# Ledger of designs, part 46: peptides against a protein of PDB entry 3HUF

Target 1, 320 residues: chain A of PDB entry 3HUF
Amino acid sequence: MWIIEAEGDILKGKSRILFPGTYIVGRNVSDDSSHIQVISKSISKRHARFTILTPSEKDYFTGGPCEFEVKDLDTKFGTKVNEKVVGQNGDSYKEKDLKIQLGKCPFTINAYWRSMCIQFDNPEMLSQWASNLNLLGIPTGLRDSDATTHFVMNRQAGSSITVGTMYAFLKKTVIIDDSYLQYLSTVKESVIEDASLMPDALECFKNIIKNNDQFPSSPEDCINSLEGFSCAMLNTSSESHHLLELLGLRISTFMSLGDIDKELISKTDFVVLNNAVYDSEKISFPEGIFCLTIEQLWKIIIERNSRELISKEIERLKYA

## One batch from the design tools (peptide; made by RFdiffusion4, then SolubleMPNN)

Design b1_p12_6_s2 (from b1_p12_6, 5 letters changed)
Fold by OpenDDE base, seed 3:
Structure b1_p12_6_s2 (fold): chain B 320 residues (1-320), chain A 12 residues (1-12)
Amino acid sequence: as target 1 above (320 residues)
Amino acid sequence: SEPAEDNIAEDL
């Protein structure tokens, strides 16, 4: 989201969130959803127009800001952004930091981008929330992204956490739920005058982790916990591969259980399967190799003695 | 003193 602040009390000492939309900026406007009052004698009554676009798909993957358009409103001394005069038709900016100078005002409006990109594990939840979140200037998507800051898990009581949730946790993404999204939807008006009133997702995250025994105490407890082990994985998802990499596993990929030959078995400690393949093919598993699901692996990984547990299961099946 | 800024349309 875009946040503005300014020196010299020209914004009355307040920080303001700018959501996607259009704002008239000037001395003789009243602060509301479409106006930003700036207090200086060097600022026109109506000085500039700010227009913030909704997030693009590219912004979700890059963590880039919503496009920020600035137009001067035919002022005597013009408007500058990052020491450059704004063109007559206005200019658009994708920099994360904008120093906006209105006329000859000795103080600048500083606009900065607070990155927030929300990944959804569930397409239905994305469909429900994406429009509202985009209107907050929050990029949303389903795919993993290095720009992802938050991950929405579904609160299903008694359900195992998904691979996406496991991976999001290990990536140190802030896991959130529907309750946080609901709260975000209510704060739009309250944060106009105080950007600090933006809800902290970390409280939601802490509550999720505390109330769900399927999470380890920290990502660090699991990262590289299986260093020195090797696995084979069905090439089904990038998230599953990345999850296993974060565990420190050496990964071999295969396309079918028939590709699990003696050579692969000789260099592999265990095979990781998705639930569908595990359930359908459990009768036809290769002899002499430990096969498990990612969810079964996760249950071992969250244990303090994960390495010992895995070693025991590997040994059990080598001698069976 | 800060230079006064008004819109060009008001200086006509």
Scores: peptide ipSAE 0.042, ipTM 0.712, DockQ to the pose 0.126
Fold by OpenDDE base, seed 5:
Structure b1_p12_6_s2 (fold): chain B 320 residues (1-320), chain A 12 residues (1-12)
Amino acid sequence: as target 1 above (320 residues)
Amino acid sequence: SEPAEDNIAEDL
């Protein structure tokens, strides 16, 4: 989201969130969803127009800012952004930090991008929330991205957490739920006067972890917890691969269960399968190797003695 | 016609 602040009293000592939309900026406007009052004699009654675009698909992958358009409203001294005069037709900016000078005002409006990028675990929740979140200037998507700051857990009552949720947790992405999204949807008007009124997702995340026994206390409890072990997996899921890497596993990939030969078994402690393959192929598992699902592996990893548990299961099946 | 609001910044 874009946040503006200014030195001195020109913004009344307040920080403001700018959501996607159009703002008239000037001395003789009243603060509302479409106006930014700036208190200076050196600022025109209607000095500039700010237009913040909704997030692009690219912004989801980059964590880049919503495009910030500035137009001078034919003022005597113009408008500058990052010490450059705004062009007659307006200019667009993608920098994360904008120093906006209105005319000869000795104080600048500092606009900065607070990165918030929300990944969804399922397309249904994305479809439900994307429009509202985009109107907050929050990029949204389904695919993993290094720009993701938050991950929406699907709360299906009585289901195991998904691989996406497991991976998001280990990546130290802030896991949130629909309750937090609902809260975000209510803040739009309240944050006009004070950007500090934005809800902290970290408290929501702490509550999710505390109330769900499927989470360890921290990602650090699981990261590299299986260092020194080797697994094989079907080359079907990139998220599953990255999850296993974060556990410190050496990973071999195979295309079919038929590729699990004696050589692979000799180098591999266990085989990780998706639920569909695990359930369909139980009868066809190779002898002398431990096969498990990611969800079964996760149940072991969240235990304090995960290394001992996995070792016992490996031994049980190597000598059976 | 309401006078067009003077959109000229004051000189400091």
Scores: peptide ipSAE 0.041, ipTM 0.664, DockQ to the pose 0.375
Fold by OpenDDE base, seed 2:
Structure b1_p12_6_s2 (fold): chain B 320 residues (1-320), chain A 12 residues (1-12)
Amino acid sequence: as target 1 above (320 residues)
Amino acid sequence: SEPAEDNIAEDL
């Protein structure tokens, strides 16, 4: 989201969130959803127009700012952004930091981008929330992104967290739920006057982790916890592959259970399968290898003695 | 042309 602050109390010593929309900026406007009052004798009654665009799809993957347009409203001394005079037709900016000078005012308006990108685990929740979140200047999507700051966990997902939720947790993404999204949708009016009134996503995350026994205390408890072990998996899920890499596993991929030969078994401690393959093919598993699901593996890795638990299970099946 | 609103900053 865009946040503005200013020197010399010209914004009354307050920070303000600018959501996507159009704002008239000047000395003789009243603060509302479309106006920004700036208190200085050196500023015109109606000085500039700010226009913030909704997020692009590219902004979700890059964590880039919503486009910020500035137009001078035919003032005597013009408007500058980053020491450059704004052009007659207005200019558009994609920089994360903007120093806006209105006329001869000795104090600048500082606009800065606070990155927030929300990934969703399911398309139904994305479809429900994306429009409202985009109107807050928050990029949204389903695909993994290095710019992702928050991940929406579905509370109606059955008795186990999804692979997406597991991976988001290990990536140190802030896990949030539908309750936090509801809070974001309601605060839009209250945060116009004070940017500090934004709900704390980190507090929401701490509460989710504390109240759900399916999460470890920290991502650090699980990252590289299985270093030195080797697994094989079906080449079906990139997200599952990245999850297993974060556990410190050496990973081999195969296309079918029929590709699991004696050579692969000799190099592999266990095989990771999806639930559908595990349930349908259980009778066809190769002898002398431990097969488990991601969800079964997750139940082991959240335990403090995960390495000892995996070792015991591997031994049990080698001697059975 | 509507008169340009008094967009004159008071010269401090």
Scores: peptide ipSAE 0.033, ipTM 0.684, DockQ to the pose 0.435
Fold by OpenDDE base, seed 4:
Structure b1_p12_6_s2 (fold): chain B 320 residues (1-320), chain A 12 residues (1-12)
Amino acid sequence: as target 1 above (320 residues)
Amino acid sequence: SEPAEDNIAEDL
């Protein structure tokens, strides 16, 4: 999201979130959803127009800012952004940091992009929330992205966490739920004067982890916890592969259970399968190899003695 | 003293 702050009292000593939309900026406007009051004698009554666009699909993958347009409103001394005079028709900016000088005001408005990109675990929740979140200047998507800062976990009572949730956790993405999204949707008016009133996603995350025994204490407890072990995985989602990499596993891939030969078995401590293959093919598992699902693996890695538990299962099947 | 920007008129 875009946040503005300024030196001195020109923004009344407060920071403000700018959502997608158009703002008239000047001395003789009242702070509301479409106006930004700036208190200086060097600023016109109506000085500039800021227009923030909704996030693009590219912004979700890059963590880039919503486009920020600045137009001078035919002022005597003009408007500058990053020391450059704004053109008569306005200029558009994709920089994460903007120093906006209104006329000869000795203080600048500093606009900065606070990265917030929300990944959703399921398309139904994305479809429900994307429009509202985009109107907050928050890029949203389903696909894995290095720009993701938050991950929406679906609260299904009694379900195991998904691979996406597991991976998001290990990536140190802030896991949030629908309650946080609901709260975000209500703050649009309250954050006009004080950007600090934005809900703390870290508090939501802490509460999720505290109240759900399916999470380890920290990502650090699981990252590289299986270093020195080797697995084979069925060609599954990229997230599944990346999850296993974050555990410190050496990974081999196969396309079918029939591709698991004696050579692969000799180099592999265990086989990771998806639930569908595990349930359907359980009778055809290769002898002498430990086969498990990602969800079963997750239940082991969240234990304090994960390495011992894995070793015991490997040894049990190797000498059976 | 900050140079006062002149009151450009209201858009009629």
Scores: peptide ipSAE 0.069, ipTM 0.739, DockQ to the pose 0.105

Design b1_p12_6_s3 (from b1_p12_6, 4 letters changed)
Fold by OpenDDE base, seed 2:
Structure b1_p12_6_s3 (fold): chain B 320 residues (1-320), chain A 12 residues (1-12)
Amino acid sequence: as target 1 above (320 residues)
Amino acid sequence: SAPSPDNLAEDP
């Protein structure tokens, strides 16, 4: 989201969130969803127009800002952004930091981008929330991105957490739920005067982890916890591969259970399968190898003695 | 609150 601050009390010492939309900036306007009052004798009554665009698909992958357009409203002394005079037709900016000077005012408006990119675990939740979040200047998507700051888990009572949720946790993304999205939908009017009224996503995350026994205490407890072990994985999803990599596993991939030869078995401690293959092919598992699902592996990983538990289970099946 | 008299001053 864009946040503005200013020197010399020209914004009354307040920080303000700017959502996508158009703002008239000047001395003789009232602060609302479309106006920004700036207090200086050096500023025109109506001095500039700010236009913030909705996020693009590219912004979801890069964590880049919503485009910021500035137009001078035919003022005597013009408008500058980053010491450059704004052109007659206005100029557009994609920099994360903007120093905006209105006329001869000795104090600048400082605009800065706070990155917030929300990944969703499922398309239904994305379809429900994407429009509202985009109107807050928050890019949204389903695919993994290095720019993702938050991950929405689906709160199904009594269901196991998904591989996407497990991976989001291990990569240190802030996990949020539908309750946090509801709070975000209500803040649009209240944060006009005070940017500090933005709900704390980290508090939501702490509450999710505390109230769900399917999460470890920290990502650090699980990252590289299986270093030195090797697995074979059915090539089903990229998220599953990245999850196993973050556990510190050496990973071999195969396309079918029939591709598991004696050489692979000799180098592999266990085989990771999806639920559908595990349930359908259980009678056809190769002899002398431990096969488990990602959810079964996760139940071992969240335990403090995960390395001892996995070693014991591998040994149990080598002698069965 | 009514705009301060300074907010109604002519443009510079």
Scores: peptide ipSAE 0.250, ipTM 0.821, DockQ to the pose 0.146
Fold by OpenDDE base, seed 3:
Structure b1_p12_6_s3 (fold): chain B 320 residues (1-320), chain A 12 residues (1-12)
Amino acid sequence: as target 1 above (320 residues)
Amino acid sequence: SAPSPDNLAEDP
């Protein structure tokens, strides 16, 4: 989200969130959803127009800001952004930090981008929330991204977590639920005057972790916990692969259970299967190898003795 | 809030 602050009390000492939309900026406007009052004798009654665009698809992957357009409203002394005079037709900015000088005002409006990028684990939830979140200037998507700051769980606390949720947790993203998204929707008007009224997602996250025994206390409890073990997995999702990598596993990939030959078995401690393959093929698992789902593996990993547990299961099936 | 008299002053 874009946040503005200013020096010299020209914004009355308040920070403000700028959602996607158009704002008239000047001395003789009233603060509302489309106006920003700036208090200085050096500023015109109507000085500039700010336009914040909705996030692009690219912004979801880069964590880039919503485009910030600035136009001077034909003022005598113009408008500057990052010490450059705004062009006659206006200019657009993708920098995360903007120093906006209105005319000869000795104090700047400082606009900064607070990165918030929400990944959804469920396409139906994305479809429900994406429009509302985009109108808050929040990029949204389904795919993993290095820009992802938040991850929406597709289930209530205490339900079985997905691979996406497991991976999001290990990546140290803030896991949130629909209750947080609903809360974000309700505060939209209150944050016009005070950007500090934005709800903290960390409290939502703490409550999710507290109410769901499938989460370890920290990602660090699981990261590299299976270092030195080797697994084979069906080449299905990059997310599952990255999850297993974060566990410290050496990973071999296969295309079908029929590709699990003696050579693969000889170098592999266990086989990780998706639920669909596990459920359909459990009657025909390769002999002499431990097969489990990621969810079954996760149940072992969250235990303090995960290495001992996995070793015991590997040994049990090597001698069965 | 009504604009202060200073907010109604001519543009600089």
Scores: peptide ipSAE 0.251, ipTM 0.823, DockQ to the pose 0.154
Fold by OpenDDE base, seed 4:
Structure b1_p12_6_s3 (fold): chain B 320 residues (1-320), chain A 12 residues (1-12)
Amino acid sequence: as target 1 above (320 residues)
Amino acid sequence: SAPSPDNLAEDP
């Protein structure tokens, strides 16, 4: 999201969020969803127009800012952005930091991009929330992205957390829920005067972790917890692969249980399957190795003695 | 609040 602050109390000592939309900036406007009052005798009554575009699809993957357009409203002393005079037709900016000087005002408006990029665990929730979040200047998507800052967990009562949720946790993404999204939908007016009124996702995350026994205390409790072990991964997602890597596992990837020979069994500690393959292929499991799902593995990983639990299962089947 | 008289001054 774009946040603005300014020196010399020209924004009344307050920061505000700029959502996608058009803002008239000047001395003689009232702060609202389309106006930014700037208190200085050195600026025009209507000095500039800011236009913030909605997020692009690229912004979801890059964590880039919503495009910020600045137009001078035919003022005597113009507008500058990053010490450069804004062109007569306006200029567009993709920099994360903008120093906006209105005319000869000695104080700048500092616009900065606070990265917020929300991944959804399921397409239904994305479909429900994407439009509203995009109107907050928040890029959204389903695919994993290095730019992802937040992950929406689906609250299905009594269900295990998904692989996406597990991976989001281990990569230190802030996990949020529908309650946080609902709260975000209400903030548009309150954050005009004070950007600090933006709900803290970390509090939502802390509450999720505290109230759900399917989460370890920290990602660090699980990261590399299985270092030195080896697995064979069959018919799993790319997220499952990345999850297993974060556990410190050496991974071999296969398409079929039939690809697991005696040599591989001798070098592999366990086989990881998706739920569908695990349920359908139980009879076809290789002898002398245990197979488990990611969800079964996760239940072991969250235990303080995860390495001991895994070792016991490996030993049980190597000597059977 | 009514705009301060200073906000109604001519453009610089």
Scores: peptide ipSAE 0.247, ipTM 0.818, DockQ to the pose 0.147
Fold by OpenDDE base, seed 5:
Structure b1_p12_6_s3 (fold): chain B 320 residues (1-320), chain A 12 residues (1-12)
Amino acid sequence: as target 1 above (320 residues)
Amino acid sequence: SAPSPDNLAEDP
């Protein structure tokens, strides 16, 4: 989201969130969803127009800002952004930091991009929330992204957490739920005058972790917890692969269960399968190899004695 | 609220 602050109390000592939309900026406007009052005798009554675009798909992957257009409203002394005079037709900016000078005002409006990118685990939930979140200047998506700051877990009561949720947790993404998204949507008007009223996702996250026994206390409890073990996985999910890497596993990939030969068995402690393959193929598993799902592995790795539990299961099958 | 008199001053 874009946040603006200013020196010399020209924004009344307040920060504002600028959501996607158009803002008239000037001395003789009233602060609302479409106007930014700036208090200086050096500023015209209607001085500039700010236009913030909705997030692009690229912004979700890069954590880049919503495009910020500035237009001067034919003022005598113009508008500058980052010391450059804004062109007569307006200019567009993709920099994360903008110093906006209105005319001869000695104080600048400082616009900065607070990166918030929300990944969804569920496409139906993305479809429900994406439009509203995009109108907050929050890029959204389903795919993993290095720019992802928040992850929306699907609250299915009594279901195991998904691989996406497991991975989001281990990569230290703030896990949130629908309650946070609802709260986030309601604050839109309240944060116009005070950007500090933006909900803290960390409180939501702490509550999720505290109230769900499927999470360890921290990602650090699981990261590299299986260092020194080797697994094989069917090449089915990038998230599953990255999850297993974060556990410190050496990973071999195979294309079919038929590729699980004596050589693969000899160098592999266990085989990790997705639920669909596990359920369909459990009757045809090779003898002498420990096969489990990611969800079964997760149930082991969240335990304090995860290494001992895995070792015991490996030994049980090597000596059977 | 009526605009402050300072807000009604001519454009610079």
Scores: peptide ipSAE 0.250, ipTM 0.819, DockQ to the pose 0.152

Design b1_p12_6_s4 (from b1_p12_6, 6 letters changed)
Fold by OpenDDE base, seed 5:
Structure b1_p12_6_s4 (fold): chain B 320 residues (1-320), chain A 12 residues (1-12)
Amino acid sequence: as target 1 above (320 residues)
Amino acid sequence: AAPAPENLAEEP
C-alpha cells in the first residue's frame, strides 16, 4: 500500500494510506477518500491530482508498488517528484519512494510503498477477496511468490493443513485467515487519516498458531530437522519440493513410480507422494521402501522426536 | 536554505 507522510506538519502530523483511486491534493480541500488537505501557504487551493492504480499481476510477484500518477493542476509553481518537474500531462511513477514537492513548499510529501502481498491457498477464497484487496492496493494470487508477505490459510481443507500452508509457515510468511481479511476490509475508512490504525496481522497469526496443534511453535523447529536424510518425490509440486528442501532433505525426483528401481531405493530413505498418487498406487508400492504423503511427513516433523520417528520407520522397512 | 514557510508568497 502507498503511505504518505510529510515534514513540517503539512499533513497535520499524520500518515495516510492512499488506496487505489484519485485524490485531489491542495490547501483548500477537506480530507476524505478522494482529497488530501495539505497545510501550507505555498500550496495552491487545488494543487495536484494523485492517481494510484490497482495492483498488476507483476506487482504480486515483484512486491512492486501500485503505479502512482501525479498531475499538476496548472499551479503557479508546479509540482516536482524526486526533484523532477511533473510534466503538463502528468507523470507516472513505479519507484517505491517518492518525494513530492508542491509548489515552493519547503516540506515534501514523502510517499513510500509498504509491501503487502497476499497469497491464497484456495482459489474460491481468492475469487471472493481479490477485488476488495486490490482496491486496498494489495496484490493477490495463488502461486508462490518471493514477494508474498501474507498467506490465507484454507480452513476448509479438513483435518489437515495444506502443503501450501505448511510451506508458507516454513518460509516465515504471516499466515492469516478470513477473519483478518474481514477486519482489513472494515478499517478502510479509519486509516484514511491515520495509517497507524492498519490492523496487525501478527495477532491473527499468533492466534492461528496457538489454536491449531498442526503447527509447530516456530518454523525453526522444522527447518533442517531432517538434515542428512534422503528422499525421492514424484515431480508433481514445486511447493512440495521447496518444503522438502526447507526440511534439509536431499531430494531425488522421478517421473513415474516405475522409476523406483533398486538404485533409487539404495540411495533413498523414503519416498514422498501426494495424496492422490498415494491413494491410487499404494497397492503397487515397491517392497523395502518407506512411502508416505507430505501430510504424513508433516505429522512426523512437527513432533519433537521427528528424526527418531523417521529413523524407526526407515529401519523397519530396510530390515524387514 | 529553503526560505521559512512564513517567508513564501502565498499561492493563489
Scores: peptide ipSAE 0.026, ipTM 0.570, DockQ to the pose 0.129
Fold by OpenDDE base, seed 2:
Structure b1_p12_6_s4 (fold): chain B 320 residues (1-320), chain A 12 residues (1-12)
Amino acid sequence: as target 1 above (320 residues)
Amino acid sequence: AAPAPENLAEEP
């Protein structure tokens, strides 16, 4: 989201969120969804136009800002952004920090980008929320991205958490639910005058973790918790591979259970399968190897003695 | 010293 602040009380000492849209900036406008009042005798009644675009698909992957357009409204002393005079047709900016000078005003408006990128676990939730979130200047998507700051879990009562949710937790993404998205949808009008009224996603996250026994206390409790162990994984998803890597596992990949030879068995402590293969192929598992699902592995990993539990289960099957 | 804001010409 774009946030503006200013020196010399020209914004009345307030921070303001700018959502995608068009704003007239000047001395003789009233603060609303389309106007920004600036208090200085050195500023024109209607001085500049700010236009903030909706996020692009590229912004989801980069965490870059919504494009910020500035146009001078034919003022006597012009407008500057980052000490450069704004061109006659206006200029567009993709920098995360903008110092906007209106006329000869000695105080600048400081615009800064606060990155917020929301990943969704499923396409249905994305389809429901993407439009509203984009109108807040929040890029959204389904694919993993290094720019993701938040992850929306689907709150199905009584279901196991997904591999996507497990991975989002371990990579230290703030997990949120539909309740937080509902709060975001209501704040658009209230945060015009006070950017501090933005709901705390970290409080939502803490409440999710506290109230769900399927989460460990911290990502740090699970990261590298299985260092020194080796697994083989059916090549089914990238998220599953990245999850197992964050556990500190040495990973071998295979395409079918028939590809599991004696050499692979000799180097592998356990085999990780998806639920469909685990249920269908259970009779055809290679002798002398421990096979489990990611969900079964996760139930072991969230325990404080995860290394002892996994070792005991590996031993139990070597002697069965 | 930058002129005090009070000493700047009023914009139209």
Scores: peptide ipSAE 0.027, ipTM 0.570, DockQ to the pose 0.127
Fold by OpenDDE base, seed 3:
Structure b1_p12_6_s4 (fold): chain B 320 residues (1-320), chain A 12 residues (1-12)
Amino acid sequence: as target 1 above (320 residues)
Amino acid sequence: AAPAPENLAEEP
């Protein structure tokens, strides 16, 4: 989301969040959802218009800012952004940092982009929340992104976690729930005057981890914990592949259980299956190989002796 | 266009 601050007390020493919308900026306006008062004699009564666009789909993948439009309102001395005079029709900016100079005011308004990008693990939750979050200037989506800062769990604390949640945790994203999203919606009006009132997602995350025994204390407890082991997986999701890679596993892929031949078994310690394949095919698993789900693997990995546990299961089935 | 009177800064 966009945050503005200013030098020389021209914003009364306050920081402000600019949600998507239009703002009249000037000396003779009152601070509200559509106006920004700037205190300087060198600033026109109505000096500029700021327009913040809603996030684009591209912004979700790049972590780029909502487009920031600046228009001068036919002032005597104009408006500058990053030392460049704003054009007569206004200009649009995608830079994460904007130094906005109103007329001859010696102090700048500093606009900066605080990156927040929320991945959802559930399309129904995305459908429920995306509009509200986009109106906060927060990009949202389902797909993994390097720009993802937060991940919404599908379930309350204490419920079984998904592969998406496991991967989000190992990627060191801040895991949040619907309670945090509701909290964000509640504080929208209060952050107009003070951007510091924006709720910290880390407290929500700490509470999720504390109340769910399926989380290790840190991602570092699991990252590379299975280094030196080899697995085979059904070529289903990139997320599952990346999760297994973060565990330090050497991964082979197959298209069907029928592709699990003696050669694959000879180079593989265990087979990772999705729940659907595991549940449907458990009666016909290949002989001489340990088959498990990612969720079953996760239950082993969160244990302090994960390497010993996995070794024991591998040995048990090689000699069964 | 001449700036609207409402958009004039008090000090230059």
Scores: peptide ipSAE 0.021, ipTM 0.615, DockQ to the pose 0.707
Fold by OpenDDE base, seed 4:
Structure b1_p12_6_s4 (fold): chain B 320 residues (1-320), chain A 12 residues (1-12)
Amino acid sequence: as target 1 above (320 residues)
Amino acid sequence: AAPAPENLAEEP
């Protein structure tokens, strides 16, 4: 999201979130969803127009800012952005930091991009929320992205957390829920005066972790917890692969249980399957090795003695 | 030092 602050109390000592939209900036405007009052005699009554675009699909993957357009409104002393005079037709900016000087005002408006990029665990929730979040200047998507800052967990009562949720947790993404999204949908008016009124996702996350026994206390409790073990991964997602890597596992990837020979069994501690393959292929499991799902593995990983639990299960089948 | 506000021409 774009946040503005300014020196010399020209923004009344307050920070403001700028959502996608058009803003008239000047001395003689009233703060609302389309106006930014700037308190200085050195600026015009209507000095500039700011236009913030909705996030692009690229912004979801890069964590880039919503495009910020600045137009001078034919003022005597013009407008500058990053010490450069804004062109007569306006200029567009993709920099994460903008120093906006209105006329000869000695104080700048500092616009900065606070990265917020929300991944969804399921397409239904994305479909429900994407439009509203995009109107907050928040890029949204389903695919994993290095730019992802937040992950929406689906609250299905009594279900195990998904692989996406597990991976989001281990990569230190802030996990949020529908309650946080609902709160975000209400903030537009309140954050005009004070950007600090933006709800803290970390409090939502802390509450999720505290109230759900399927989460360890920290990602660090699980990261590399299985270092030194080896697995064979069959018919799993790319997220499952990345999850297993974060556990410190050596991974061999296979397409079929038939690809697991005696040599591989001798070097592999366990086989990881998706739920569908695990349920359908139970009869076809290789002898002398245990197979488990990611969800079964996760239940072991969250335990303080995860390495001991895995070791016991490996030993049980190597000597059977 | 930012110039004193008093020395800045008022914009219309």
Scores: peptide ipSAE 0.027, ipTM 0.570, DockQ to the pose 0.122

